# Ledger of designs, part 187: peptides against a protein of PDB entry 1IK9

Target 1, 211 residues: chain A of PDB entry 1IK9
Amino acid sequence: MERKISRIHLVSEPSITHFLQVSWEKTLESGFVITLTDGHSAWTGTVSESEISQEADDMAMEKGKYVGELRKALLSGAGPADVYTFNFSKESCYFFFEKNLKDVSFRLGSFNLEKVENPAEVIRELICYCLDTIAENQAKNEHLQKENERLLRDWNDVQGRFEKCVSAKEALETDLYKRFILVLNEKKTKIRSLHNKLLNAAQEREKDIKQ
Target 2, 207 residues: chain A of PDB entry 1IK9 as posed
Amino acid sequence: MERKISRIHLVSEPSITHFLQVSWEKTLESGFVITLTDGHSAWTGTVSESEISQEADDMAMEKGKYVGELRKALLSADVYTFNFSKESAYFFFEKNLKDVSFRLGSFNLEKVENPAEVIRELIAYALDTIAENQAKNEHLQKENERLLRDWNDVQGRFEKAVSAKEALETDLYKRFILVLNEKKTKIRSLHNKLLNAAQEREKDIKQ
Target 3, 195 residues: chain B of PDB entry 1IK9 as posed
Amino acid sequence: MERKISRIHLVSEPSITHFLQVSWEKTLESGFVITLTDGHSAWTGTVSESEISQEADDMAMEKGKYVGELRKALLSVYTFNFSKESAYFFFEKNLKDVSFRLGSFNLEKVENPAEVIRELIAYALDTIAENQAKNEHLQKENERLLRDWNDVQGRFEKAVSAKEALETDLYKRFILVLNEKKTKIRSLHNKLLNA

## One batch from the design tools (peptide; made by RFdiffusion4, then SolubleMPNN)

Design b2_p22_8_s3
Fold by OpenDDE base, seed 2:
Formats: structure tokens, sequence, C-alpha cells
Structure b2_p22_8_s3 (fold): chain B 211 residues (1-211), chain C 211 residues (1-211), chain A 22 residues (1-22)
């Protein structure tokens, strides 16, 4: 089961942070359990897939779009711009929330909750879940940090080897060319010497023919 | 101020998870505020640096070692081996904890707490802190994940360039040698040809003189 | 003959020097 806890402010009690827990299986579309608490009292309700479908139909909204709005409202709270307004009556246990747009506010959903008899148990479990989530996230963070440090070392090692390879390639090219030029110049000198010997021999022969 | 929340089990109420919050500035040695809650009631106490020093002296334990044990007990709870036992009387508001070793259990510390008048506020603030910590850890995890993915890409890029550089070095060496051998062989052939011409010219001259 | 053999030897030595330097 997936679970999200968010903080919300109720219109009736804006000075008291409330916590909204939503629990679902795979997708929010398949229904969910909602729990509201003020740190003293708790209220719970179950919302079925059929209720979600009916509310989407009643709103004349496409189901996927409606579920997308429910996800934004219920899993992220009001958001940074107070886009969602939450209302709850402790007397009727009626919970409803509205989306506030620039030119229109509309009710997005409504649920009947039930007051929990032992709210302390719900609150303890909620705190336990938060602490477990912190521990899991910390363990993941430590793992990712170690992997990041490993990858950085590995990158530096390969980068240093690459730079050495580039320099070694350039050095090799330069050295080979220098050596080749030396050997070629020796052969070129020998060819010139042999040509001069041939020219001299031909000139001597021409002198010997001319007596 | 630094803060840690842990779950503990009280010897008197082992079926009810309690939460122990410790808040301190810089080091636990300078004193701390302790808060205990069961999700319905809360109790708070302040422990001064002088009290910590006095308890270390009363235990005949070096202060740094004592603070090290306090840190293990109060910031990590019982631990996986129930090394620390927590006791609390709701009547006297007396909190004490023991370290359990194989052959000896000893009291590590004790504090007088005071019952909080509005526990719901303490509980709400505790949940808020947990949610904020989750959000911070999630943001850090997302950042580390993105950096990890970046470093992996950068590593693969440099590794691929390095392999290409190695191959290009070997190919350059081989190509330069092949080209050099070709040019040298041409020069060798030219030298041989010139030597043969010199030999022939010398033989012809020797014939002309004998003639 | 001798100069060609000497040249061939010098060339082979230079070729070996090149091979040993790789």
Amino acid sequence: as target 1 above (211 residues)
Amino acid sequence: as target 1 above (211 residues)
Amino acid sequence: MEEEEEFEKEFEEKEKELENLL
C-alpha cells in the first residue's frame, strides 16, 4: 500500500495544522483511505473507486483528469499558492475540499469521515511511518552519496588516464617523426654521395675519351 | 538547534510505542531538552550541562565517554539489541534509562519531566518536523540521484574517449611504421640502383683502359 | 658488394632501433 501524509489547514481552524494521510493501492483511482488528525483527535474514511467515478461524473470531468486533481489536492496539501481549500466539520464529520482558480472556485471532492475512538494509536502509527520513511530516505541518501563519491573517483581516474593517453599519443607522433627524419636524411645523403660519384666517373670517362 | 526523534518502549508500557525527542545546541554535552510522548500525552524536561557533568561524576565515568553513551541511548533509542531500557512514571514524571550489558545493567541517566498542558501542539510540531525532514531528505536524494546519473554519463563519455585514444595511438604507431618502411624501401632501392650503376661504370672504364 | 652489405646492415640496425623504441 502506498501512503502519503501532508499538512493542511482547515478553513474553520487555520491556526491549527492538521495532517492528512492518504493510503491507496497502486493508483489513487482504485480508491483510498483518508485519515485526518490534529494531534489529539483523528477521523478516518474510505473512498471507493465507485465514489471517485461518481464524483468525476457529477463534476462532468474526465476520470483521469479528476484523479489527477485529487492526487494534487490530497497528496501535496494546499500547495504553495493555496490552490486547494480544505473544510471539515467535527460535528458532521464532513470533509470537503475546493480548488481555487483565479475566476472560479469549485468543490473537487467531499467525504464523510468517522471519528477514531483511539486517536493516540493512529497518531503513534503516523509518527512511526514518518520515522521509518526518514530512516529509509537516510539510508538511500548515504548509499547515493557513497556511489557519487565512487563515480567521482572513477571519473577522475579515467580522466587522468585519458589526458596521459592524449599526451603520450602526441609525444609518440613527434618522436617517431623525428626518428624517421633522421633515418631518411641519412639515406638521402648516401643517395647524393652516390650520384656525385657517378657524375665524377662519367666526367673522368669523357676526359679519357677526349687525347 | 539540532533535533532527533526516536521511538522507545517503556518497561511499564511495552505495547505502546513512545517517542523520545531530544533537542540540543551544537553538542549534547552542552545540555538538551527532552520530550516524551505517547501520541496523547507529552512530557518535557531540560537537562543542563551541569547535570550531565554531575551524572558523569556520580557514575565515575569520563565525561566524553558518558556523553557518548547518552548520545547512543537518547538519539538511537533501545537499539537493535535492546541495549537500553527506558523507564517512566507518569505519576512522578521520573524518567530513567539503563544500559544492559551481558553481566551488568546500570543506570545511565535520569530526568524529571513535566507534563505538557497542550500535548496536541507538541505532537503537531513533532509531526511537522518529521514531514519537513522527509521533504529535505527527498530533495537531497533527488539531487544526489541526478548527480549520480550525471557522473555516470560523464564517466561513460570519458571512458569511451579514452578507449578511442588508446586505439588511435596504436593505429597511429602502426600507420607511421608502415609509411616509413615504404619510404625507406624506396630509398634502399634507389641506393642499390646507384651502386649498380657505379659498378657498371667502373667495369666499362676498366675495359676501355685494357682496350 | 661490401658497401651494399654495409648499407643493408646499417638499415637493419636502424630498423631494429626503431622496433626496440616502440
Scores: peptide ipSAE 0.016, ipTM 0.820, DockQ to the pose 0.052; fails the geometry check
Fold by OpenDDE base, seed 4:
Order: sequence, then C-alpha cells, then structure tokens
Structure b2_p22_8_s3 (fold): chain B 211 residues (1-211), chain C 211 residues (1-211), chain A 22 residues (1-22)
Amino acid sequence: as target 1 above (211 residues)
Amino acid sequence: as target 1 above (211 residues)
Amino acid sequence: MEEEEEFEKEFEEKEKELENLL
C-alpha cells in the first residue's frame, strides 16, 4: 500500500491548514482511500476504480489523463502554483476539488466522506506515518552521505594514480630517448673511427703501390 | 530553534501512542519547551536552564551528563531498549520520566505541563513540521542520489582514462624499444661491414708485402 | 676478431643495461 499526506487549504476554512491523506494499492487508478483532517475532526471516503472511471467519462477525459490529474491534485495538494482548489462541507461531508486554469475553472472530482468516530486514532496514525517516513528518509540520507564520501575517496585515489601514470609515461619517454641517443652516438663514433681507419689503410696501400 | 518529535507510551495509557515534542534554542541545556499530545488533547510546559540545573543537582549528577540523559530520553523517546519510562497525569498535568536500568529505576526528571486550549492548532503545526521535514529530507535524498550518480560517472571516466594511460605507456615503451633495436641493428651491421673491409684490406696488404 | 667480439659484448651489455632498467 502506498500513502501520501499533503497539506491543503479549504475554500471554506482558508485560515486552517487541513491534511489530505490518500492511500492506494499499486496504482491510484485502482481506487483509493481519502482521509481529511483539521487536527480535531477527521473524515474518510473510499473511491473505487469504477467511480474514477465514471468521473473520467463524465468529464469526457481519457482515464489515464484523468488519473494523472487526480494524482497531481490529491498527492501534491494545490501544488506550487495553487492549480487545485479544495472544497469541503462539514455538514454534507461533500468533498470536491477544481482545477484552476488561466481562463477556466473546472471540477476535477467529488467524493462523499464520512465523519470518523475516533479522529484521535486517525491523527495519531497519521503522525506515526510521518515519523516513520522521517526516520526512513534520515537513514537513507545517512547511507547516501556515507556512499558519497566513499565515492569521493575512490575518485581521489584513481585520479592520483592517473596523474602518476601520466607523469611516469612522460618520464619513461624522456629517459628512453636519452638512453637511445647515447647508445646511437657511441655507435656513430665507432662507425666514424672505422671509416677513418679504412681511409688510412687505403692511403697506405696507394703509397706502397707508388716505388 | 531546533525541534524533535518522538512517539512515547505513557504508563497510564500504554495502548495510546503519545507524541512528545521538544523545542530548544541551540542546546537542550539552555532550556526547552515540551509538548505532549494524544492526537486529541495537548499539554505544554517550559523548562528553564535553572530547572535543568536544579534537577541535575537534586540527582547529584554532573549537568553535562544529566543533559545527555535528558537528550536521550526526550529526543529519542524510550529508545530501542525501552530504557525510559514516561508517566503523565492528565489530572495534575504532572509529567515525569524514569530511566530503567537492570537492577534500578530512577526518576530522571519531572515537569508540570499545562493543557493547551486549542489542541487542534498544536496538532496541525506538529503535522506541518513533520511534512516540512519529510519534504526537506526528500529533497536532500534526491540531491545526494544525483551526486552519487555524478561521482560514479566521474570515477568511471577517470578509471577509463587511467586504463588507457597504462596501456599507452606499455605501448609506447614497446614501440620505442622496437624502433631502437632496428636502428641499433642497422648500426651493428654497418660496423660489422666496416670491420670486414678492414680485415680484407689488412690481408691484401700482407699479401702485397709477401709478394 | 677480438675487436668484433669486444664490440658485440659491449653492445649486449648496453642492451642488458637497457632491459634491466625496465
């Protein structure tokens, strides 16, 4: 089961933050349970897949697109741009929400809720879920932080090896060339010496032929 | 201001999860505000630095050690080992907590609380704080996750460059040696050829002298 | 013959000095 709690403002009670809890199995399209609370009272309703399909049909909207709008409205509240307006009558227990566009507002959906007999239990469970989620997210943060520190060390180690490899390559090339030049120069000197010995021997032979 | 919410169980109401909120400025030693709620009622008390000092003195405990125990009790609840027991009388508004050791239980502290007139506001603010903390921790998790993915890419890039550098060093060495051996062999061949010419010239000269 | 053998030895020693420095 998945769950999301958001804060919302009701048009009827704009000064009192309400909390909208939505719970669902795998996909919001399969239906969901909506719970509304003001921190004193709570109201709950169950929305079936058939009701979601009917609301999509009544809106002449494709079901997947409609569920996408429901997800944005009910799981994210009004959103950062106050795109959704929430309405609730405590008397009729009728909950409805609208999508506000620049030039048009339209009702996105409506649900009948029932007043919860023990709102304190619903509120306690909601707070427990928040505290559990905080603890899980903190543990994940600590894990990710330690992993970041590990990855940074591993990066520094490889970077240091790479820099040493580059320097060692350049040093190797320079050293090999110096050694090769020395050996080549020795061989060139020996070739020159042998050539001079041959020239001298040829000159001596030409002198011996000339008596 | 720092704040921590924990779930606690009261000895008087073990079936009903209570929430203990502690708020403080910089250090718990400077005093704190304690808020207790059952999701319907709320109670608040202010504990001063002087009261903390007095409780430490009454316990014959060093203040820093006492504050360390207060931090464990009040910010972490009972803890994973149920080391702390919480007691609250709704009639007297007297809150006290005990540290349970293997062979001894002792009162760690006690506070007079006052019933909050508007518990719904305190509960809403508590839920808001939980939702804000969830959002902040989620944003931090997403940031750390992206940073981990970046660090992993950067590590792979440097590792791949390092492996290429190693291979290029070995290839350079092998190529330079091959080229050097070729040039050396050419010089060796030329030296051998010149030596053979010198030997032939010496043999011809020895024939001309014997002749 | 002796100068050629000495030259070949000196060359082999220089090759080995190059090989042993790797």
Scores: peptide ipSAE 0.015, ipTM 0.819, DockQ to the pose 0.052
Fold by OpenDDE base, seed 3:
Structure b2_p22_8_s3 (fold): chain B 211 residues (1-211), chain C 211 residues (1-211), chain A 22 residues (1-22)
Amino acid sequence: as target 1 above (211 residues)
Amino acid sequence: as target 1 above (211 residues)
Amino acid sequence: MEEEEEFEKEFEEKEKELENLL
């Protein structure tokens, strides 16, 4: 079961924050339970998949688009731009909400709620759910923080090894060139010495032929 | 202002979850506001720094140790081992709690609360705080998740550069050795050729002298 | 240090092998 609690303001009671709880199985399209509370009273209604389909048909709206609007209205708490307006009559227990566009407002949905006999139990359960959600999110935060610290250590370790590898490559190249230049110079000196010995031997032979 | 809400069970009403809200400025030692609710009624009391000091003195406990026990009792919701027991009389508005050790229980603290005239406002504010905390924790989770993904990319990038650097070092060494062996072999061949020319010139000179 | 000593040793061995091959 999935659940979302949001803050809403009722047109009839704009100074009193209300809480809208929606609970559903896998998808909002399959139906949901809606609970409204002012922190003293609570009202609950069940909305079936057939009612959602009927409201979409009555609006001449495609079901997936309608469910998308329901999700924005009921799960996000009016949104930052007051795009959704909520109305509730405590007398009739009739809940309805509207989508406000620039030049037109239209009713997006309406549901009959029933007054809960024991609102304190509903309120306690709602607070329990909030506290459980806080605890779960804190545990996730602590886990992600530890993973960040691990990944940062691992990054620093590989970065340090990379810098050492770069320096070692440059040092290796420099050392190999120095050593090979020395060996090549020795062989070059030996070649020059042998060439001079050949020139001297040829000059001596030319002197011996000239007596 | 810091705030913590926890679930507690009262000895007098063990079947009804109560919520204990504690709010304080910077440190619990400087005093706090305690609020108790059952989801219908609420009770609030203010505890001063002087009252905390007096309770510590009455217990013959060092103030920092006493505040440490208050923090565990009041901010953690009895803990998993029922180490703290909570008592409240709705008639007297007297709240007290005990620490349970294996062979002894002792009163850790006691406070007079006042019944709130408008409990619905306190309950609404408590739910608002829970919802704000959920939203803040979700935003932190999303941030930490994005940082984890960044750090993982950065790690993979440096790891791939490191592996390329290792391979490039090995390839450089191998290529330098191969090139130098070729040059050395050319010089060795030239030295051998010059040595053979010297031997032949010496043998010809020995023939010319015997001749 | 171990990689540098191992490299120096391998270089000295290759240098000696190159000297013996001259």
Scores: peptide ipSAE 0.013, ipTM 0.818, DockQ to the pose 0.059; fails the geometry check
Fold by OpenDDE base, seed 5:
Structure b2_p22_8_s3 (fold): chain B 211 residues (1-211), chain C 211 residues (1-211), chain A 22 residues (1-22)
Amino acid sequence: as target 1 above (211 residues)
Amino acid sequence: as target 1 above (211 residues)
Amino acid sequence: MEEEEEFEKEFEEKEKELENLL
């Protein structure tokens, strides 16, 4: 079961933070359990897939689009610009929410809730879930941090090997050229020496023919 | 102000999870506020630095060691092996906790709490803190994940450059040696040719003298 | 003289070919 808890403000009680818990299996479209609490009282309702489909039809909205709006409203709360407004009557246990656009507000959905007999149990379970989520997220953070530190070491090691490879390539090229030039110059000197000997031998032969 | 919330089990109410909130400034040794809740009622007490010092003295324990035990008890709850046992009287508002060792249990500390008049406000604030902590930890997780993905890309890029550098170094060495051998062989051939011309000239001169 | 000058020219050309291919 997936769960999301959001803080919301009710239009009827704007000074009292309420908490909206939504729990579902696999997809929100398949239905969900909604729980509202003020930290003293709690109210719960089950919303079926058929009720979601009926609300979408009543709104003349495509089901996937409607579920997309439900997800934004119920899982994110009002949002950063109070895009969703929440209303609840403690007397009727009627919960409804509206989407506020620039020039128009419309009712996005409504649910009948029931007052929970033992709100303390719901509140304790909600706090437990929050603490478990904190612990899981902390463990994930510690894991990711250790992985970052590993990746940074591995990067530094490869970077250092790369820089050494570049320098070793340049040094190899320079050394090979120097050695090549030395050996080549020895051969050039030997060729020049042999040419001079050949010229001298030719001049001596021309002298011997001239007596 | 730093804050930690732990779940605890009271010896008097083992079936009901309680939540222990501790809030402090900089160090636990400087004093703290302790809040206990069952999700319906809440109790709060302020523990001063002087009370911590007195409890350490009464236990004949060094203050730093005592504060170290307080930190383990109050910030971690019972621990994985029920090392700390918690007791609370709703009538006296007396909270005390014990450290359980293999052969001995001893009282680690005790505090007088006061019943909060508006427990719902304390509970709402506690839930708000949990939700804020979840959001902060999620943002940190997303940041660390993006950084991991960046570091992995950067590692792959440097690794690929390193492999190319290694291959390019080996190719350079092989190519330079091949070119060197070609030029060297040409010079060796020219030296051999000049030596043969010199030998022929010497043989012709010896014929001309005999002639 | 001519064969030595031709040999030095061919050598300088091959040195330049080596420099331009790196």
Scores: peptide ipSAE 0.019, ipTM 0.820, DockQ to the pose 0.050

Design b2_p22_8_s4
Fold by OpenDDE base, seed 4:
Structure b2_p22_8_s4 (fold): chain B 211 residues (1-211), chain C 211 residues (1-211), chain A 22 residues (1-22)
Amino acid sequence: as target 1 above (211 residues)
Amino acid sequence: as target 1 above (211 residues)
Amino acid sequence: MEEEEKEEKEFKESENKLQNLL
């Protein structure tokens, strides 16, 4: 089961933060349980896939698009843009929410809730879920931090090997050229020496023919 | 201000999860505010540095060691080892906690709390803090995840450059040796040719002298 | 390389002079 808790402000009680919990299986489209609390009272309702489909049809909206709006309204909480307005009557237990666009507001959905008999249990479970989520996120953070530290070490090790490879390549090239030049110069000196000996021998033969 | 919320079980109400909130400035040793809630009622007390020092003295414990035990008891929550037992009287508002060792239990501390007039406000603020902490931890997780992905790319890039450098070094060495061998063989051939010409010239001169 | 090609050219010219003397 998936779950999201968000803080919301009701139009009727803007000074009192309320908490909107939504729980669902796999996808919000298949239905969900909604719970509202003010930290003293709680109200819960179940929304079926058929009700979601009916609300989409009543809006003349494609179901996937409607569910996309539901997800933004109910799971994102009051995003910083006040795009969604929440209304609740504690007397009728009627919950409804609107999407506010610049020039148009429209009702996105409405649900009948029921007052929870033991709100303290719902609140305790909600706090437990928050604390569990904090612990899970902390464990994930510690894991990611250790992995970052590992990756940074591995990067430094490869970087150091790369720099050594570059330097070794340049040193190899320089050494090979130096050795080659030495051997070539030795061979050139030998060629010049043999050439001079051949010239001298030719000049001596030309003298011996001329007596 | 630092804050920690933990779930605890009271000896008097083991079936009802309670929440223990501790808030402090910089260090727990300088004093703290403790809040207990069951999701319906709340109780709060302030513990001064002098009270912490007095409790340490009454226990004949060094203050730093005592604060270390307080930190484990009050901030770690019910760790999986049931090392700390919590007691609270809702009638007297007397809160006390014990450290359980294998053969010895001892009182670690005791505080008088006061019943909060508006527990719903305390509970709402507690849930808000949990949700804020979740959001902060999620943002940190997303940051660390993006950094891990960056570090992995950077590692792959350097690794690929390193492999290319190794291959380029081997190719350079092979090419230089091939070129050097060609030039050296040419010079060796020239030396052999000149040596043969010199030998022939010497043989002809020896014939001309015998003739 | 250019200096080696120049020395090799000078050596070839010297070798041609030697062949004309032999």
Scores: peptide ipSAE 0.022, ipTM 0.820, DockQ to the pose 0.537
Fold by OpenDDE base, seed 1:
Structure b2_p22_8_s4 (fold): chain B 211 residues (1-211), chain C 211 residues (1-211), chain A 22 residues (1-22)
Amino acid sequence: as target 1 above (211 residues)
Amino acid sequence: as target 1 above (211 residues)
Amino acid sequence: MEEEEKEEKEFKESENKLQNLL
């Protein structure tokens, strides 16, 4: 089961933060349970897949788009101020919410809730869920931090090896050329020496022909 | 102000999860506020630095060690089961806790609490703090995740450049040696040619003298 | 003479090829 707890403000009690818990299986489209609490009282309602489908039809909205609007209203908490307005009557247990656009406001949905007999249990469970979520997110943060530190070390190690490889490539090229030039110059000197000996031998032969 | 919320079980009400909030400025040693709640009622007490010092002296424990034990008891939540036992009387508002070691159990501390007149406000604030902590930890998780993905890309990029550098170094060495051998062989052939011409010229000169 | 000039030219060309390899 998935759940989300959000802070909302009721039009009737704007100074008292209320908490809206929504719980669902896999998708919000399959239905959900809503729980509203002010930290003293709690109210719960179940919304079926058929009710969601009927509300989408009544709104002349495609079901996926309607469920997308429900998700924004009910799960995003205090989204941008004033986009979603929440209303609840503790007397009638009637919960409804509106979407406020610049030029158009409309009712997005309404639910009959029931007052929970033991609100303390709902509140304790809600706090437990928050504490579990904090612990899970902390463990994930610690894991990601360790991985981040590992990846940074591994990057520095490869970067240092890469820089050494570049320097070693340039040094190798320079050394190979220096060695090559030395051996080549020895061979050039030998060629020049042999050529001069050949020239001298030719000049001596020309002298011997000229007595 | 720092705070920690933990789940505890009271010896008097072991089936009902209680929440222990501890709040402090900088260090627990400077004093703290404790709040206990069952999700319906709340009780609060303030512990001063002088009370902490007196309790440490009464226990014949070094203050830093005592504060270390307080931190484990009051902030760690459900640590290892049964190491810390919590007791609270709703009638007397007396809260005390014991440390259970294998062969020794002792009272670590006790506090007089006061029943909060508006427990709903304390509970709402506690839930708000949990939701804020979840949001902060989620934002940190998303940031660390993005950094990890960046570091992984950067690692792969440097690794790929390093592998190319290694291959290019080996290829360069092989190519330079091949080119060197070619030029060296040309010079060796020229030396042999000139040496043969010199031998022939010497043989012809010896023929001309015999002639 | 012509063969020696050719060989000296080939030698110079081989030197230039070497310089172009540097």
Scores: peptide ipSAE 0.020, ipTM 0.818, DockQ to the pose 0.056
Fold by OpenDDE base, seed 3:
Structure b2_p22_8_s4 (fold): chain B 211 residues (1-211), chain C 211 residues (1-211), chain A 22 residues (1-22)
Amino acid sequence: as target 1 above (211 residues)
Amino acid sequence: as target 1 above (211 residues)
Amino acid sequence: MEEEEKEEKEFKESENKLQNLL
């Protein structure tokens, strides 16, 4: 089961933060349980897949688009823009919400809720879920932090090896060229020496032929 | 102000999860505000630095060690081991907690609480704090995840450059040696040719002298 | 490169002179 708790403000009680809990299985389209609380009283209702389909049909809206609007209204919390307005009557237990566009407001949905006999149990369970979610998110944060520290160490190790490889390549090239020049110069000196000996021998033979 | 909310079980009501909120400035040693709730009623008390010092002295415990035990009892939640036992009288508003060791239990602290007139406000504020903490932790998780993905890309980039540098070093060494061997062999061939010409010239001169 | 080509050219000219004397 997936669950989302959000803060809402009711038009009838704008100074009192209310909490809207929505619980569902896999998708909101298959139905959901809605719970409203003011921290003293709680109200719960179940919304079926058939009711969601009927509300979409009554609005002449495609079901997937309607569920997308329900998700924004009921799961996003009090978004920074007053795009969704929530209404609840404690007397009738009738909950409804509207989408406000620039020149048009329309009712997005309406649900009959029932007053919970033991609101303290619902409130305790809601707080428990919040505390469990905090603990899970903290554990995930600690894991991601440790993994980031590992990745940073691994990056520094490879970076240091790369810099050593670059320096070693430059040193290798320089050393190989120096050694090559030394051996080449020795061979050039030997060639020049042999050539001079041959020229001298040829000049002596030319003198011996000329008596 | 720092705040921690934890689940506790009271000896008098072991089936009902209670929530203990502790709020403090910088360190628990400077004093704290304690709030207890069952999701219907709430009780609050302020504990001063002087009361913490007095409780430590009454226990013959060093203040820093005592504050360390208070931190474990009041901020850790219901730790998996029943090391801390919590007691509260709704009639007297007296809250006390004990540390249980193998053969000895001792009272760690006691506080007078006051029943909150508007418990719904305290409960709403507590839920708001939980929801804010969830949102902050989610934002931190998303940041750490994006940083993790960045570090992984940076590691893959440097790793790929390192592998190219290794291959380029090996290729450079191989190419330089091949070029060196070619030039060296040409110079060796030239030396051998000049040496043979010199030997032939010497043999011809020796024939001309015998003639 | 140019100095080595010049030395190699002077060496070839000297080698040709030697072949004409030999």
Scores: peptide ipSAE 0.023, ipTM 0.820, DockQ to the pose 0.394; fails the geometry check
Fold by OpenDDE base, seed 2:
Structure b2_p22_8_s4 (fold): chain B 211 residues (1-211), chain C 211 residues (1-211), chain A 22 residues (1-22)
Amino acid sequence: as target 1 above (211 residues)
Amino acid sequence: as target 1 above (211 residues)
Amino acid sequence: MEEEEKEEKEFKESENKLQNLL
């Protein structure tokens, strides 16, 4: 079961933050349970997949698009631009919400809720869920932080090894060239010395033939 | 201002999860505000630094150690082993808590609370704080996740470059040795050829002198 | 490389002179 709690403002009570809990199995399309609370009273309703489908049809909206709009309205709370207006009558227990576009407002959905007999249990459970979510998110954060620190150390280690490898490659090339130049120069000197000896021997032979 | 909310069980109402909010400035030692709620009623009290000091003295405990025990009791909730027992009388508004050790139980602290007139406001604010904390922790987690994915990519990139550098160093060494062996062998062959020419010239000269 | 090719050319010319004397 998935759950999302958001804060909303009702048109009837704009000074009192309300909390909208939505719970569902796998997809919001399969239906959901909605719970509204003001921190004293609570109201709950169940919305079936058939009701969602009927509301999509009544709106002449494609079901996937409609569910996408429901998800934005019910799970994100009032976005930063009050794109969604929430209405609730405590008398009728009728909840409805509108999407406000630039040129048009339209009702996105409506639900009948029931007043919860023991709102304190619903409120306690909601607070428990929030505290559990905080603890889980904190544990994930601590894990990710440790992993981040590990990855950074590992990156610094391999980077330092890479830089040493580059420098060692350049040093190796330079050292090999120096060593080989020395050996080649010795061989060139020996070749030149042998050539000079051969030239001298040839010149002496030419002198001996000329008496 | 720092805040921590924990769930606790009261000895008087062990089936009803209560929530203990503690708020303080910088250090718990400077004093704190405690709020208790059952999701319907709320009770609040202020504990001064002087009261904390007096309770430490009455316990004959070093203040830093006492504050350390207060921090464990009030900010961690009931640890996994029920090390702390919480008591509250709704009639007297007297809150006290005990530390349970193997061989001894002792009262760690006690506070007089006042019943809040509008508990719904306290509950709403508590839920708001939980939702804000969830949102902040989620944003941190998303940031750390993206950073971990970045660091992992960067690690893989530098690791691959390092491996290529190692292989390129070994290949360079091998190639340089091969090239230099070829050149050295040519020079050695030339030296041998010149030596043979010199030996032949000397032998011919020795023949010419004997003739 | 160019200096080595020059030394090798001068060396070959010296070798050819030596062969003509030998």
Scores: peptide ipSAE 0.024, ipTM 0.821, DockQ to the pose 0.444; fails the geometry check

